Peptides against a protein of PDB entry 3JWR. Designs and how they scored, part 267

Target 1, 323 residues: chain A of PDB entry 3JWR
Amino acid sequence: TRELQSLAAAVVPSAQTLKITDFSFSDFELSDLETALCTIRMFTDLNLVQNFQMKHEVLCRWILSVKKNYRKNVAYHNWRHAFNTAQCMFAALKAGKIQNKLTDLEILALLIAALSHDLDHRGVNNSYIQRSEHPLAQLYCHSIMEHHHFDQCLMILNSPGNQILSGLSIEEYKTTLKIIKQAILATDLALYIKRRGEFFELIRKNQFNLEDPHQKELFLAMLMTACDLSAITKPWPIQQRIAELVATEFFDQGDRERKELNIEPTDLMNREKKNKIPSMQVGFIDAICLQLYEALTHVSEDCFPLLDGCRKNRQKWQALAEQ
Target 2, 298 residues: chain A of PDB entry 3JWR as posed
Amino acid sequence: TRELQSLAAAVVPSAQTLKITDFSFSDFELSDLETALCTIRMFTDLNLVQNFQMKHEVLCRWILSVKKNYRKNVAYHNWRHAFNTAQCMFAALKAGKIQNKLTDLEILALLIAALSHDLDHRGVNNSYIQRSEHPLAQLYCHSIMEHHHFDQCLMILNSPGNQILSGLSIEEYKTTLKIIKQAILATDLALYIKRRGEFFELIRKNQFNLEDPHQKELFLAMLMTACDLSAITKPWPIQQRIAELVATEFWEQGDQVGFIDFVCTQLYEALTHVSEDCFPLLDGCRKNRQKWQALAEQ

## One batch from the design tools (peptide; made by RFdiffusion4, then SolubleMPNN)

Design b2_p21_3_s2 (from b2_p21_3, 11 letters changed)
Fold by OpenDDE base, seed 4:
Structure b2_p21_3_s2 (fold): chain B 323 residues (1-323), chain A 21 residues (1-21)
Amino acid sequence: as target 1 above (323 residues)
Amino acid sequence: FDYVAFAEELAARIAALAEQA
C-alpha cells in the first residue's frame, strides 16, 4: 500500500529526537506516520530487529496492521492508547532500566503485547460484553476482551507479510507467544486486583526474586498493568486530557447501558455524575495505581518518575475535588 | 462524597470480579 511504502522508505529519527525514552512523553502532536516511526525505533533500540532478524518491510507492515485493527470510533481504547502503552513500556525498559532484568524474548513479547493488548476494542468493558450477550461472551467466560485481543494479535502475527517472529526458533516462538498471551490477559484489571497482593507482599518482605519463574511471570503482569495505566502518571495537562477521553468512553458505555440494557450505570460511567470525576480519579489512584508504581519503583528506582507523576496528579485531582 | 469509601467500594467490586475469573 501507499502507506506501507511511505513508512518503509522514511528515515526513522533517533529515540532522543522522538523523546520516546521520556516518561513524560505525549503523542498528541504526532501523526499516525510518526507513531509508526516511533514504534520502529522502539523495536530497533531494544535490539529486537537485529537479534531476531526482522525484515524492515515486514516490521512496517506489522505495525500498520496492528494500527489498522484498532477502531477509530472509540474515544480512549484506540491505537493511541496502545501506542502510549508501548511507549511507556519502552521508557520503563530503557530509562527505567528494566531491560537489564529481562531476556530478549521477554522484551520482545512485552513490546508486542503492549501494542496489541487492546486490539479491536469496542469501547465497553467485559461486564458490558457479558450482559449484552455479545457473541464474544459465548466464546470466552472470563477476560473476554483480553482473549479476543490476543486472538487478534495472533492472527496478525501469522498473516502473510506480517510475520515479525519468523526469525525465531520454534522454542523461542512458543515462549514468546506464551508471554504475549499472559501479558495481554494480565491487562484485565480484575486479574491485576487478584494477583497484585502477592507481588506487593514479595516486595514488602524483600523476597522478590526475578530468577523465580513464577515471580518473573507476576512481574511481567504488573509491568503490563503499570504501562496500561500510565496515563495517570503523565504531566498534568496530558493527564487531564486523557482523563477526558476515558470519561467520554465510560459515559458512552453508561449511555448504552441505559439504552440497550435498561441498567442504571455506576457513578464511574454515569454522565450525570460528571462533577464527581475528580473524586473518582483520587479514588482510582488510591485503590489501583499508587501501590503499583511504588512497588515498581522498589524493583527499579529509575521508574520513580511514574510514581512521582501519579502522586502529583493525585494532588491535582484532590485539589479539584475540594472546590 | 467520600472518595476513600469510593476507592474501597471500587476495589471490592473489582476483587469480586477477580474471584469469578
Scores: peptide ipSAE 0.033, ipTM 0.662, DockQ to the pose 0.063
Fold by OpenDDE base, seed 2:
Structure b2_p21_3_s2 (fold): chain B 323 residues (1-323), chain A 21 residues (1-21)
Amino acid sequence: as target 1 above (323 residues)
Amino acid sequence: FDYVAFAEELAARIAALAEQA
């Protein structure tokens, strides 16, 4: 395609020029082409292209395929969300110095997972899928959409001309897929809530050890969540804009819940409760975000900007909630 | 508004969903 030709022939700017190492990164001003260029730079600077002998054209095609398999009619869970998740992962690995704590296969898997973790998202949560008796709800009892996202990820990775993992040994391939699956499934917030206590306790007791395979898996899950939720850490103007996108998508679901399921939506999904957004954001930060970024910062102090951003946004939302 | 209570309730609801999975 013309798009592929343009991408493959383009000069890829440095990470510095693209600012993709910054935790404060915003994609608002970037074209789709530029987001793809950023993604190439992430793979390159993490040495993934070199270490796993990726062909440039194949990588370009894969990126475009991933982007194409996000829906444009979804307000938040689209390509830009996946891209921002991956960018946060990149920043955490580089600026946050987490790269030094992980294997190349883990880094490869995390980046692929970040880009792929919401593939074909429909703008509704697992609860809606279950209650609407969607066919996907017959396949999986929990983490319905996350299983679907992984299925989509696997489909793309195995598609002709998109096989960015072709340079891996069979063992490396199996390992990578396992980590990708675990990472994507970990983005189910319900699973995060279930598992985070173990992680926080290990941190609190100073018993956290990445050499332990179970703890490594746990950390990768927490890191994925930290990147997935990283919008909450962004500078206030960016955070506020993203919060509007999230609210739009949630309200769209709520509208569908009323119309299609004849139920009253929860406050989070209820358009009529728009005035509660600031207080709900405070609640979300306190219940979900703060401890995670605190723990992450404990693992790597260079991740502090994420925690700092989260704290600053809590103050901003609290101020609005008090008005 | 008791945002602490709200946060705890939110966490509890999410945790309950995880247990039912």
Scores: peptide ipSAE 0.030, ipTM 0.645, DockQ to the pose 0.061
Fold by OpenDDE base, seed 1:
Structure b2_p21_3_s2 (fold): chain B 323 residues (1-323), chain A 21 residues (1-21)
Amino acid sequence: as target 1 above (323 residues)
Amino acid sequence: FDYVAFAEELAARIAALAEQA
């Protein structure tokens, strides 16, 4: 395609130029092409292209394929969300200095997972899928969409001309896929809530050890969540804009719940209660986000900007909630 | 609006979903 030709022929700017190492990064001003260029840079600077002998054209095609398999009519869970998740992962690995704590395969898996973790997202949560008796709900009992996302990820990875993992040994390939699957599944907040206590306890007791395979897996899951939720850490103007996108998608779901399921949506999904967004955001930060970024900062102090951003946004949302 | 209560409810709902897994 012309898009592939353009991407493959383009000079990829440095990470510094693209500012993709910054935790404060925003994609708002970026074209789709530029997001793809950023993605190439992430793979390159993480040494993934070199270490796993990725062909440039194949990587370009894969990126475009991933992007294509996000829906444009979904307000939040689209390519830009996946891209921002991956960018946060990149920043956490580089600026947050987590790269030196992980293997190349883990890094490879995390980046692929971040980009792929919401593939073909339909703008509705697992609860909606289940209640609507969608065919996917018959295939998977829990984490329905996350399983679907992984399936889509696997499909793309195995598609002709998209096989960025072709340079891996069979063992490396299997390991990578395992980690990708675990990472994508970990983005189900239900699983995060279930597992985070173990992580926090390990940190609290100063018993956290990445050399332990179980703890490593746990950390990767927490890191994925931290990146997936990283919008909450962004500078306030960016945070507000993203929150609007999230709200839009939630309200769209709520509208569908009314229309298709004849259900009164929860406050979070209720368009008529948009004035409660600030207080709900405070609640979300307190219940879900703060402890995670605190714990992550304990693992690597250079991840502090995520925590700091989260705290600042909590204050901003609280101020709005008081108006 | 009790945002603390909301947060707790949200957490509980998410946890309940996790238990069904």
Scores: peptide ipSAE 0.032, ipTM 0.666, DockQ to the pose 0.063
Fold by OpenDDE base, seed 3:
Structure b2_p21_3_s2 (fold): chain B 323 residues (1-323), chain A 21 residues (1-21)
Amino acid sequence: as target 1 above (323 residues)
Amino acid sequence: FDYVAFAEELAARIAALAEQA
């Protein structure tokens, strides 16, 4: 395609020029081409292209395929969300110095997972899929969409001309897919809530050890969640804009719940309750986000900007909630 | 709006979903 030709021929700017190492990064002003260039830079600077002998054209095609398999009519869970998740992962690995704690296969898996974790997202949550009796709900009992996202990821990885993992040994390939699957499934917040207590206790007791395979897996899951939710850490103007996108998508689901399922949506997805957004954001930060970024900062103090951003945005949302 | 109650409800709901998984 013309898009592939343009991307493959383009000079890829440095990470510094693209500012993709910054936790404060925003993609709002970037074209789709520029987001693809950023993604190439992430793979390159994490040494993934070199270490796994990725062909440039194949990587370009894969990136464009991933982007294409996000829906344009979804307000938040689209390519830009996946891209921002991957960018946060990149920043956490580089600026947050987590790269030094992980293997190349783990890094490869995390980056692929971050980009792929919401593939073909439909703008509705697992509860909606289940309640609507969607065919996917018959295939999977739990983490329905996350299983679907992984299936989409696997489909793309195995598609002709998109096989960025072709340079891996069979064992490396199997290991990578295992980690990708675990990472994508970990983005189900239900699983996060179930597992986070173990992670926090290990940190609190100073017993956290990345050399332990179980703890490594647990950490990768927590890191995925931290990147997936990283919008809450962004500078206030960016946070507000992203919160609007999230609200739009949630309200669209709420409208569909009324129309298609004949149910009254929860406050989170009820457009008539938009005045509760600030207080709900505070609640979300307190219930879900703060302890995660605190724990992540304990693993690597260089991740503090995520925690700091989360705290600052909590204050901003609280101030709005008090109006 | 009681954001604490909301947070608790959200956590409980998510936890319940997790147990089903």
Scores: peptide ipSAE 0.036, ipTM 0.678, DockQ to the pose 0.063; fails the geometry check

Design b2_p21_3_s3 (from b2_p21_3, 11 letters changed)
Fold by OpenDDE base, seed 1:
Structure b2_p21_3_s3 (fold): chain B 323 residues (1-323), chain A 21 residues (1-21)
Amino acid sequence: as target 1 above (323 residues)
Amino acid sequence: FDYVAFAEEMAAKIAELAAKA
């Protein structure tokens, strides 16, 4: 395609030029091509291209395939969300110095997972899928969409000309897929809530050990969530804009709930309850985000900008809630 | 190794497991 040709022939700017090591990164001003270039840079600077012998054209095609399999008519859970999740992962690995704590396969898996974790998202949550009796709800008991995302991820990885993992051994491939699956599934907030207590307790007791395979898996899950939710850490103008996108998508779901399911949406999904957004954001930060970024910062102090951003945005949302 | 064959087998196995869940 013309897009592939353009991407494959383009000079990939440095991570510094692209600012992809910054926790404050924004994609708002980037074209789709530039987001793809950023993605190439992430793979390159994490040594994934070299270590796993990725062909440039194959990587380019894979990136474009991933991007293509996000829906453009979805306000938030689109390619830009996946891209920003991956960028936060990259920043956490590089600037946050988490790269030094992980294997190359784990890094590879996390980056692929971050880019793929919401593939073919339809702008509705698992609850909607269940209540609508969608065929996907018959296939999976829990984390319905996350299973679908992984299935889409696997489909793309297996597609001709998109096989970025062709340089791996059988064992490496199996390990990578396992980690990808676990990472994508971990983005279900229900699972995060279920598992986070163990992680926080390990940190609190100073018993956290990445050499333990179970704790490693737990950490990777927490890291995925931290990146998936990283919009909450962004500078306030960026945070506000992203919050508007989230609200738009949630309200679209609420509208569909009324129309298609004949139910009254929750306040979070209710377009008529816009005035509650600031207080809901404060609640979200307190209940879900703060402890996670605190714990992550304990693992690596260089991740502090995520925590700091989250705290600052809490103050901003609180101020709005008081008006 | 035969990446395509292995991937197809893996995909099929995952799909089967998913259907049973």
Scores: peptide ipSAE 0.022, ipTM 0.560, DockQ to the pose 0.017
Fold by OpenDDE base, seed 5:
Structure b2_p21_3_s3 (fold): chain B 323 residues (1-323), chain A 21 residues (1-21)
Amino acid sequence: as target 1 above (323 residues)
Amino acid sequence: FDYVAFAEEMAAKIAELAAKA
């Protein structure tokens, strides 16, 4: 395609020029082409292109395929969300120095997973899928959408001209797919709540050890969640804008819950409860986010900007909640 | 909105479904 030709022929700017190592990064001003260029730079600067012998054209095609398989009519869970998740992963790996703690296969898997973790998202959560008795709910017992996202990821990876993993050995390929699957599944917030206690306890007891395979898997899951939720850490103007996108999508779900399922939506999904957004954001930060970024900062102190951003935004939301 | 309670409810539901499968 002409789009592929344009992307493949383009000069890829440096990570510094693109500001993709910054935790304060915003994609608002970027074109789709520029987001693809940023993605190429992430793969290149993490040495993934060289180490796994990726063909440039194949990588470009894969990126465009991933982007194409996000829906444009979904307010938040679209390509830009996936891209921002991947950018946070890149920043955590580079600026946060997590790269030094992981293998090349783990880094490869995490970046692919970050970009792919919400493929074909429909703008509704697992609860809605279950309650609507959607066919996907018959295929999977838990983490319904995350399984679907992984299925989409696998489909793209196996598509002609998109096989960015063709340079891997069979064993490397199997390992990478395993990690990708685990990472995508880990983005189910219900699973995060279930598992995070073990991680926090290991940190609290100073028993955390990345050389332990189970603890490594646990850490990768927590890191994925930290990147997936990273909008809460952004500078206030960016955070506010993203919160509006999230609210829009949640309210769209709530509207569908009323019309299609004949149920009253929860406050989170209820358009009539807009005034509750600030207090709900404070609750979300306290219940879900703060401990995670504290623990991550304990693993690598260079991730502090994520924690600091989260704390600052908590203060801002709290001030609004008190008005 | 209690995000923790919601997530715990979902986790419990997941466990129940897994037991039935």
Scores: peptide ipSAE 0.029, ipTM 0.597, DockQ to the pose 0.047
Fold by OpenDDE base, seed 3:
Structure b2_p21_3_s3 (fold): chain B 323 residues (1-323), chain A 21 residues (1-21)
Amino acid sequence: as target 1 above (323 residues)
Amino acid sequence: FDYVAFAEEMAAKIAELAAKA
């Protein structure tokens, strides 16, 4: 395609020029082409292109395929969300210095997973899928969408001209896919809630050890969640804008719940409860986010900007909740 | 974000996961 030709021929700017190492990064001003260029830079600067002998054209095609398989009519869970998740992963790996704690295969898997973790998202949560008796709910009993996202990821990875993993050995390929699957499934917040206690206790007791395979897997899951939720850490103007996108999507779901399922939506999905957004954001930060970024900062102090951003936004949302 | 509804949904999912494990 012309798009592929343009991307493949383009000079890829440095990570510094693209500012993709910054935790404060925003994609709002970027074109789709620029987001693809950023993604190429992430793979390159993480040494993934070199270490796994990726062909440039194949990588370009894969990126465009991933982007294409996000829906345009979804307010939040679209390519830009996946891109921002991957950018946060990149920043955590580079600026947060987590790269040195992980293997190349783990880094490869995490980056692919971050970009792929919401593929073909429909703008509705697992509860909606289940309640609507969607065919996917018949295939999977739990983490329905995350299983679907992984299936989409696998489909793209195996599509002609998109096989960015073709340079891997069979064992490396199997390992990478295993980690990708685990990472994508970990973005189900239900699993996060279930598992986070173990992670926090390991940190609290100073028993956390990345050389332990189980703890490594646990950490990768927590890191995925931290990147997936990283909108909450962004500078306030960016946070507000993203929160509006999330609210839009949730309210759209709530409208569909009323219309299609004849149910009253929860406050989260209820546009009539828009005035509760600030207090809900505070609750979300307290219940889900703060401890995660605290724990991540204990693993690597250079991830502090994520925690700091989260704290600052909590204060901002709290101030709005008090008005 | 409705943390109550979210918690209930998460609890249900966790229970399902536990039943399938």
Scores: peptide ipSAE 0.030, ipTM 0.617, DockQ to the pose 0.055
Fold by OpenDDE base, seed 2:
Structure b2_p21_3_s3 (fold): chain B 323 residues (1-323), chain A 21 residues (1-21)
Amino acid sequence: as target 1 above (323 residues)
Amino acid sequence: FDYVAFAEEMAAKIAELAAKA
């Protein structure tokens, strides 16, 4: 395609030029081509292209395939969300110095997972899928969409001309797929809520050890969540804009719940309750986000900008809630 | 919206599903 030719022939700017090591990064000003270039740079600077002998054209095709398999008619869970998740992962690995704590296969898996974790997202949550008796709800009992996202990820990875993992041994391939699956499934917030207590307790007791395979898996899950939710850490103008996108998608679901399911949506998804957004954001930060970024910062102090951003946004939302 | 209550409910539901599997 013309798009592939353009991408493959383009000079990829440095990470510094692209600012993709910054936790304060915004994609708002970037074209689709530039987001793809950023993604190439992430793979390159993490040594994934070299270490796993990726062909440049194959990587370019894969990136474009991933992007293509996000829906454009979804307000938040689209390519830009996946891209921002991956960028936060990259920043956490590089600027946050987590790269040195992980294997190359784990890093490869996390980056692929971050880009792929919401593939073919339909703009509705698992609860809606289940309540609407969607065919996907018949395939999986829980984490319905996350299983679907992984299935889409696997499909793309196995598609002709998109096989970025062809340079791996069979054992490396199996390991990578296992980690990708676990990482994508970990983005189910319900699983995060279930497992976070173990992680926080390990941190609190100073017993956290990445050399333990179980704790490593737990950390990768927490890191995925931290990147997935990283919009809450962004500078206030960026946070506000993303919050609007999230609200739009949630309200769209709420409207569908009224129309298709004949139910009153929860406040989070009720457009008539938009005045509650500031207080709900404070609640979200307190209940879900703060402790996660505190724990992550404990693992690597260089991740502090995420925690600091989250705290600052809490203050901003609280001020709005008091008006 | 009570995020804490929601989170606890979700955690409980996942635990129940895991027990049935």
Scores: peptide ipSAE 0.030, ipTM 0.598, DockQ to the pose 0.051

